# Designs tried in a protein design run: peptides against a protein of PDB entry 9IZ0. Part 152

Target 1, 345 residues: chain A of PDB entry 9IZ0
Amino acid sequence: ITCLGSNGHTYKQLVKGGNDDLRQDAVMEQVFEQVNGFLRSYRKTSQRNLSMRTYKVIPLALKTGVIEWVQDTIPLGEYLDSAHKVYHPKEWSLSTCRKLIAEKQMEDLETRLKVYDLVCRHYRPVFRHFFLESYADPVQWFTTQTNYARSTAVASVLGHVLGLGDRHGQNILIDKTSGEVIHIDLGIAFEQGKKLPVPECVPFRLTRDVVDGMGITGVEGVFRRCMEFTLETLRREEDSLLSVLEVLRYDPLFSWLISPLRRMKKQKMQLENFNQPESGNITTDASRDPKIQRNNVSGESEAERAILKVRQKLSSTLSVEASVGELIRIAQDPSYLALMFCGWS

## One batch from the design tools (peptide; made by RFdiffusion4, then SolubleMPNN)

Design b2_p17_6_s1 (from b2_p17_6, 10 letters changed)
Fold by OpenDDE base, seed 4:
Structure b2_p17_6_s1 (fold): chain B 345 residues (1-345), chain A 17 residues (1-17)
Amino acid sequence: as target 1 above (345 residues)
Amino acid sequence: EELEKLFEELEELRKKL
């Protein structure tokens, strides 16, 4: 839909209907706005305008809501697939790479590492070209690349701390105006990504293309420093952040667990990305409610575990620099990336 | 640090142009 604002500007909005509970997205956006408050209050983060990019989510019903359409954006994965075909037309297709990784999904780590390395050699990074193509002015190029590194750093720390899952290239938008990242589809948080059919083993997405977008310094420039300042701010505001999460503990509408339906939907999407679209009318007869054996793990016990995990991630047992260094190391470790659905790009 | 400082200097220069 297109809405006319009281300011005379026209805003596109996405009406999501059917099967997605937007309440989790709306709650996570509220948490991000609180964190943005902390980032604005701290000198080291405020002077750099560090923020998690947010979008408005208005849940209208259990399965219907309005999402702000972020103008002038592209999904990272859409850009990377298109750019890779242009810059590396002799390399493997994304579908070939995905197929090879999937065929070895049940194999040992050594075999999966060999296949990951093979895929990496036949699918080179291209994300630096986004900035080179989109910004002819050197000042705009440098500004937008820096905004990308800054926003990616904030999103990486916050994504780790809150345990954001499902951080694939279609759930990360790039703002074509600012170069900033916008994380969407926030329905997998508090380490529930580890419960996906392909478990998420990295703290955040720091694949070769995500790094290629940071320019010549890669992770050792603006990105690392902005991660450090963000983590320092979140550690300082630990009690404030935990208090925000405690409010959610008592929200009877908030689900700390991934729904079995969402888990199955993500499983199907992972499997369908391996089969070519032969146009088979799969009439989804939605009538078989699988008897959810609700093992009565009280949602309260899961909320408590989630908050304890957030507290553990904010622990000052390691320096900010050591903690960020370890997060960057793990996020780039082939032993974890080889286990992902798309760890090479 | 130096690159962030260079960026801050470039942003300040851009605000003066």
Scores: peptide ipSAE 0.018, ipTM 0.534, DockQ to the pose 0.012
Fold by OpenDDE base, seed 1:
Parts: structure tokens; C-alpha cells; sequence
Structure b2_p17_6_s1 (fold): chain B 345 residues (1-345), chain A 17 residues (1-17)
């Protein structure tokens, strides 16, 4: 829809309807706005304009809301699929890579690592080309690539600390004007991604293409330093951040758990990406609830566990540099990436 | 490192303008 604002500007808005809990997205955006306040308060982060890119979410009902249309963006996965066809037309298709990883999903780690390495050799990184093709001016190129590395660093730290899940290439937008990343579909948080049919094993998305977009330094330089400054800021503001999360503990509308319906939807989407579209109208008869024992872990006990996990991630037991170093190592580890749905790109 | 410093200096200059 297109709305005229009270300021006389016309805004495109996306109306989402269905099983997407836009309240969870709206709450996470509020947390990001608070974190952006902290990042503006410290010299090291404010000097670098470090922020999590936010978008307006207005929940209208349990299953309906209005999302700000982020203009001049592209999903990372859409860009990468298109660019890979252009720059590496002799390599494997994304569908071939997905199929091969899927066929080996139930195999041992050694077999999955061999398949992951094989896929990586036949699907090379291309995300560097986004900056090279979009920005003819060297200053604009450098600025935009730097903004990408900075925004990815902030999103990586926040994604780890808040346990953001479902960070696939369609849920990460690239701003074509600034090069900044915009994370969307925030409905899997507080490590609930580990409860997906394909568990998330990495703290954030740091695949070969995500690194390729950082330029010649890769993770070493702007990205690492901006992760360190972001984590330093979050550790200083631990009590403030935890206080924001404690407010959510009392929000009866906030779900600290992935809903069974959302888990099943993500399971189907993972499975449907494996089956070519046979056009079968499967009326989803929702009538067979498997009695998954509701371990009635009170929503309060899950909130308490989530907040405790955030506190543990902000612990000063290790230096900022050591903590960031370990996060970067884990996020790039083939032993974890080989277990992911799309860990190669 | 030097390029990042130069960029940070340019961004500081840009904030003063």
C-alpha cells in the first residue's frame, strides 16, 4: 500500500498477513533503537556511525501489520544468485548446491564437510562485485564497502548477543545507496534458531560471500574492529540492555519461544526448497497436533533463560578482542557451515 | 589501517561541516 504521511511525504508500506508475528519484529526493532542509542553515546562507535539499521513495524493484530518499505534495497540472496550466474556461468547452480547439501543432511560430519568443500569449489564468492559494479567513483566504492563492513559487524554482534536466527540471504537486505545491511523477519531470537529442523550452529552469518563483500582485508580490519567496538559498547551498557529485555519479560504478546506453527512453516519451507513444485493443492488440515509434550516451561522461565544467556554473552571473562576472535572463528568454521542450510554463500 | 584512519578523519571533518 502507499500512504500519505502527515508530513506530506508518500510512503510505500508492505502489509504482511499470515503467521508472521510482527509483534516480535516490532519488539526487536525497539531493542535495536535502544542499542543504537548506546552506539551513539560512545566515541569509538559514534565516530564510525555504527548502528543497526532499523525499519518501522506497526503490528495491527496477532497476524497482521504494516512494515515500512525499505526503498533501494535488494535481498543478499537475490543479488548473489544473479551475480553468480553472471560472473561464474560455468559453476553449479544454487539449486544444484542446495540439492547436494540436502541429500547429505543425514550423513556424518566428515561426509558433510567433503560435500561442503565440493560445493564451495563449484560456487565461488561474488559479493565483491556488488561494490565494484554499483560505484564507479573510488571514494563512493570505498565508503560503501566500509559501511557494509561496519553494519555487518554491528549486526553480527547484535545477532549473536540477542541470538537472532533464520539469517538466510532473503532475510538480509543490502541498501544500494549506503551498502548497509538491513535484517528483516526477526521472529526467531534468543537462540530459538537451534530448535529449527536444521539447527543454526553459527553465532551470525559470516559466509564466504559475506566476507567477500568486505574487500581485500576480509574480516581483518574494519569488520573485526567494528565488532570489537560494538561489543565493548554493549558490555558497558549491559545493565541498560538487560533492563530493556526485562520489560519484554512482562509483555504478554512477546514470545520467547518459537511457535510450533512457525517451526512447522520453516520446516515445510526447508522441505519445499528440496521438492520441485508439483502443483498439489495440499489443504493443510491443521487437525493432527502431535502431542508434543508441552513442557510447560512457563514463558517466564524461558525469558529468564534468554536474559541469562544475553548476560553470559556480555561477560567480561574474555577480552573484547578474544571474544570477537572466537566469534569470527566459529562463524567461519567449515564444521558449522557444512551443517547449515546454505553455509557456502 | 591508514585508509581507515583517513576515512575516520574525513567523517569527522564531514560532521564538523
Amino acid sequence: as target 1 above (345 residues)
Amino acid sequence: EELEKLFEELEELRKKL
Scores: peptide ipSAE 0.018, ipTM 0.557, DockQ to the pose 0.012; fails the geometry check
Fold by OpenDDE base, seed 3:
Structure b2_p17_6_s1 (fold): chain B 345 residues (1-345), chain A 17 residues (1-17)
Amino acid sequence: as target 1 above (345 residues)
Amino acid sequence: EELEKLFEELEELRKKL
């Protein structure tokens, strides 16, 4: 829909209805606003303007809401598919790569690693070109690439700590003005992505193209340091963050469990993404929700487990540098990336 | 290495602006 604001500006808004519970997204955006408050309060993060980019989510009912249309954005996956065709026209298509990975999905890790390596050799990173193409001025280029690395670092730490799943290239927007990342479709949190048929094995998305966008330093520079400062801030604010999550534990509107319908929808989307090259807007009209009585006892136990996992991820047992180093290592490990739906790009 | 240092210096300059 397009709404006319009281300021005379027209705002495009996405209305989701039927089966998408936007309350999950709205709650995660509220958690990000609290985290952004913490990031503004500490000198190391404030001086770098570190923030999780947020967007407005207005839940209107249990399954209906309005999402802000983030202007001047492009989905990462849309850019990468288009750019790869331009810069590497002799390499394999995204559909060919997806097919080869899917055909070997049930094979052993050794076979999957060989196929992943083969795909990687025939599908090279291109995301550096986003910054080179979009910004003719060297200062703007450096500025936007730095903003990208900073925002990706914040999103990576938060993605790990809050267990944000489903961070594929269509759920990551790039702001064409700032270079910042915007994570959308936040309906999978607290490691519920590990319960999907294709489980998420990485702490956050740090694929070859995500790294290529950081420029010549890759992960070794702005990205690593900004992850460290973000994690340091979250460790300092552990009790504050946990208090926010404890409020959500008692929120009957928040779902600590992936609904069976949402699980089926995500399962179908995973299977369809394996079989179809074009990510069309699949409006799955799943009409009738059986009133699955939430066994309240199972929800509370999952909330407690989720909060315990957040606490464990914020543990000061390892240094910030060691913790970030291990997260970066795991996120780039071919043994995990080869298990992903699209770990090569 | 030299480029990385230059980018770090530019980042620290930008952080002071």
Scores: peptide ipSAE 0.018, ipTM 0.526, DockQ to the pose 0.014; fails the geometry check
Fold by OpenDDE base, seed 5:
Structure b2_p17_6_s1 (fold): chain B 345 residues (1-345), chain A 17 residues (1-17)
Amino acid sequence: as target 1 above (345 residues)
Amino acid sequence: EELEKLFEELEELRKKL
């Protein structure tokens, strides 16, 4: 929809209707704004302007709301598919790679690793070209690539700590002006991504193309250091962050669990993306809502478990450097990436 | 350590340019 603002300007807004609870997105954006407060208060993060990019979400009902249209953005997956066709026209298509990985989804890890390696050899990274194409000025190029690495580092730490799932290339926007990442569709949180039909096995998205966008240093430099400073800030503000999450424990509208409907919808999208590339608005007729009696006792126990898991991720048992090093290692490990729906790009 | 210092010096040089 297009809304006329009180300032006389027209704003594009996305109306999401369907089975997705936009209150989950709105609550996660509120948590990100609190975390951005902590990042602004800490010297090591404030000097680097570290923030999680946010967008406005206004829930209108249980299943409907208005989302701010983030101007001047492109989905990472849309850019990568287009750029791969330009820079590597003799390599495999994204659809061919997806098909080969899915055909082996039920096979052993050794077979899945062999297919993942084969796909990686026939689908090379291209995301460095986003910065080279978009920014002819060397200072602007270096600035935007640095902003990308910084924003990806913040999103990676915060995404791990909050257990954000469904971090595919269509749910990560790139700001074409700043180079910063914007995470959207936040309805899979607190490790509920492990309950998807294809479980998420990585702490955050750190695929070969995500790394290629960081430039010649890859993960070693701005990205690693910004992850360390972000995690140091979150550990320092642990009690403040947990207090924000405890408020959500008492929100009867907040869902600590993935809804069965959202789980089924994500399953269908994963299966249908194999058979047709067309962006059809699938209006699935929502006429069979089984009255899920929310047993209040089950929701509170899941909230407590989620908060405990956040506390465990903020543990100072390992140094910040050791913790970040292990997260980067796991996020790039072929043994986990080969299990993902799209771990090669 | 030396590479980290070089990157911090490059970031400081970037803030002065």
Scores: peptide ipSAE 0.018, ipTM 0.487, DockQ to the pose 0.012

Design b2_p17_6_s2 (from b2_p17_6, 12 letters changed)
Fold by OpenDDE base, seed 4:
Structure b2_p17_6_s2 (fold): chain B 345 residues (1-345), chain A 17 residues (1-17)
Amino acid sequence: as target 1 above (345 residues)
Amino acid sequence: KELEELFKKLEELRKAL
């Protein structure tokens, strides 16, 4: 839909209907706005205009809402698939890489590492080309690449601290004007990504293409320093951030747990991304209720556990530099990336 | 001139990094 604002500007909006609960996304966007307040108040982050790029989410009902249409964006995964075909036409397709990783998903770590390395050799990074293609002016190129590294750093720290999951290339938009990253589909938070059929084991997405977009310095320089300043700000504002999360503990509408339906939907999407549509009528007979013993862990006990994990991630036991260094190391570790659905790109 | 302004903007950007 297109709405006319009270300021006379027209805003495109996406009406999302179906089975997606937008309340989780709306709450996470509110948390990001509070964090953006902290980033604006702290000298080291405000001087760099560090922010989590947000968008408006208005839940209208349990399964319906309005999302701000982020204009001039592209999903990272859509760009990377297209660019890889252009720059590396002799390399493997994304579907071939996905298939090989999937075929080995139940194998040992050593086998998965070998397949990951093989995929990496036949699917090279291309994301640097986004900036080279989109920005003919050297100042715009440098500014947008810098904005990308800065926004990725903020999103990486905040995504780790809040335990954001499902950070695949379709849930990360690139703003074509600013170079900033925009994280969407925020319904997997507080480490619920570890409960997915393919468990998330990285703190944030720092794949080879995510790094290639940072330019010649990679993770060193802008990205690392902006992560450090962001983490320093969040540690300073720990009590404020925890107080915001405690309000959510008492929200009867907020779900600290991934819904079984969302888990099944993500499982199905993971499986469908492996099968080209051969026209096989898989009648999903919904009758196999696996008696997953719902240990009725009260939603309150999960909220408390989530807040405790946030506090632990903000611990000053390690320096900011040491903590960021370890996060960057883990996020790029092949032993973790080989376990991901798409850790190579 | 344009190149010097470009370098100056790049150096200001580099100092803001």
Scores: peptide ipSAE 0.017, ipTM 0.461, DockQ to the pose 0.011
Fold by OpenDDE base, seed 5:
Structure b2_p17_6_s2 (fold): chain B 345 residues (1-345), chain A 17 residues (1-17)
Amino acid sequence: as target 1 above (345 residues)
Amino acid sequence: KELEELFKKLEELRKAL
């Protein structure tokens, strides 16, 4: 939809309809705004302008709303597919890589590691080229690459702590002006990504292309340091963050569980991404809503488990450096990435 | 190459800040 603003400017808005609970996205954006308050109040994060990029979500109904169209963005996955064809035209297509990984989805870890390594050798990282081609000025190049590493670090820590799922390349936008990442489609949170048909087994997306965008130092620079400062801030503000999440426990419309319908829709989109994207308007006839009696008792117990899991992730049992080091290790481990739907890029 | 070395030095300087 295009809306005329009160300032006389036209704004593009994305209207999402159907089984996606945009109230979950709106609530997660409110949590991000509170976390951005903590990041602004703490010296180590404030001096670096660390923030989770947010966008406005206006829920109109339980399953319908308006999302702010973030201007001057591109999906990471769209850029990577285009750039890979330009810079590595003799390597395998994304569809070939997806097919080979999927054909081995039911095989043992050793077989999945072998096919992952094979895919990695025939699909090399290209995301460094985003910064090199977009910014001719060395200062702008370095600034935008730094903003990318900083925003990715914040999103990685916060995404791990809140258990954000479905972090594929189409749900991560790159701001072409700032180099910052913008996470979209936030309706899979509190480790519900482990309940997807392809379970998420990494704490956040730190694939080879995500690392290639950080430049010559990779994770061993701005990224690691900004993860440490972000986690230090979240540990300091643990009680404040948990208090924000407790407000959601009393929201009878907030779903701590992935709905069976959303799970089936994500499963279809994962399966349809094996065929060429026909631009078909999927009018799924929504007429068969099985009245799942929400037993109120089950929702409260899941909220309590989710909050407990957030508290466990904020535990000071390990140093900030040790905790970040382990998160970075796991997020880059081939034994986890080989199990992912698209762990190679 | 020379730009990459200069940027590596700038990032090492930013690690020290």
Scores: peptide ipSAE 0.015, ipTM 0.467, DockQ to the pose 0.014
Fold by OpenDDE base, seed 1:
Structure b2_p17_6_s2 (fold): chain B 345 residues (1-345), chain A 17 residues (1-17)
Amino acid sequence: as target 1 above (345 residues)
Amino acid sequence: KELEELFKKLEELRKAL
């Protein structure tokens, strides 16, 4: 839809219809706006213009809403698939890599690590080329790559603290003008990604291509320091952040749990991305609902548990540097990346 | 070499930012 704003400008808007609760996205965007307030108040983050990029979400109903169209963006996964074909035309396709990882999904960690390493050798990082191609001016190249590393650092800390899940390459947009990352589809939060059919094992996405976009220093430059400054800010504003999350505890429309329907939909989408359509009528015999014991854990108890986990992640028991160091280590650990749906890029 | 020196200078600037 194209809307005329009160300022006389026309805005393209995406109308999302479907089973996705846009209220979850809208609430998470409100949390990010509050966090952006904290980042603006703290000298170390404010001087670097550190922010989580936000987009406007207007929920119209439980399953319908209007999303701001983020202009001049590309999904990270779309860019990487295109660029990999250009720069490494003799390497494996993304579909081949996905198939090999899927075929070994039920195998032991040692076998999965061997397949992950094999995939990594036949699918090399290319995300550096985004900045080299898009910006002919060295100052623009440097600025945009710096903005990428900064925005990725903020998103990584927030993604860990809030337990953001489903951080695949289609849910991460790159702003082609600024180089900043924009996270979309925020309805898997508070570690509900661990309940996916392929559990998320990493605190945030820090794959080889995500690192390749940071330039020659990788994680050991702007990214690490901006993670540290962001975490330092969130630790200072812990009570303020927890107070924002406590307001959500009383929102009867906010779900602290992944809906069974959304879980099943993500499961089906993961399986469909593995099955090329051989034209077999798989009659989905829907009759074997595994009795997931609905432990009626009250929505309040799950909210309390989620808030407690946020508090634990903001603990000052370890230094900011030690905490960030451990997060970066875990996010890059092949033992976790080999377990993911797409840990190689 | 010149590109590596430019990258080093940019990285020193990044260390200062």
Scores: peptide ipSAE 0.017, ipTM 0.501, DockQ to the pose 0.014
Fold by OpenDDE base, seed 2:
Structure b2_p17_6_s2 (fold): chain B 345 residues (1-345), chain A 17 residues (1-17)
Amino acid sequence: as target 1 above (345 residues)
Amino acid sequence: KELEELFKKLEELRKAL
């Protein structure tokens, strides 16, 4: 839908059906706005204009809401698939890489690591080209690549702390004007990504292409320093952040758990992305409700566990530098990335 | 209603911080 704003500007808006998803997105965007307040209040983060890029979410009814369409964006995964075909036309297709990883999904870690390494050798990083091809002016190139590294650092810390999942290349937008990242589809939070059919085992997305976009310094430049400043700010504001999350504890409609339906939908989308579109009419008779034992874990007890886990992630037991160093290490570890849906890109 | 009340509580917290 295109709406005319009161300012005379036309805004494209995405109308999404599904109440629970839009409420989850809207709540997470409000948490990000609060965190952006903290980032503006501290000199080290404010001086660098560190922020989580937000978008407006307006839930309208039980199955309808409006999401702000972020103008001048492209999904990271869409850009990367196109760029790999241009810059490495003799390398393997994304579908070939996905197939090889999927064929070994039930194998041991050693076998999965061998296949991951093989895929990585035939699918090389290209995301540096986004900045090189889009920005002919050296000052604009450097500024935009710096903004990318900064925004990715904020999103990485905040995504880890809040346990954001489903961080695939279609749920990360790149702003073509600023180089900043915009995270969308926030319905997998508080480590519920670990309950997906392919469990998420990294704290945030830091794949080879995500690092290639940071330029020649990779993670050791602007990115690491901005993660450190962001984590320092969140540790200082721990009680404030926990107070914001405690408001969600008393919301009976806030889903601290991934719904079985959403899990099945994400499972189907993962399987469809592993299967080439063979034209087979798989009429999935949705009639076998597996009696998943509803462990009647009260929504309150899951909220309490989530808040406790946020507090644990903000612990000062390790230095900011040591904590960030370990997060970067884990997010790049092949032993985790080889287990992911698309850990090579 | 409940979401509007949640947003109101979040905005009240944002003003108190």
Scores: peptide ipSAE 0.007, ipTM 0.367, DockQ to the pose 0.017

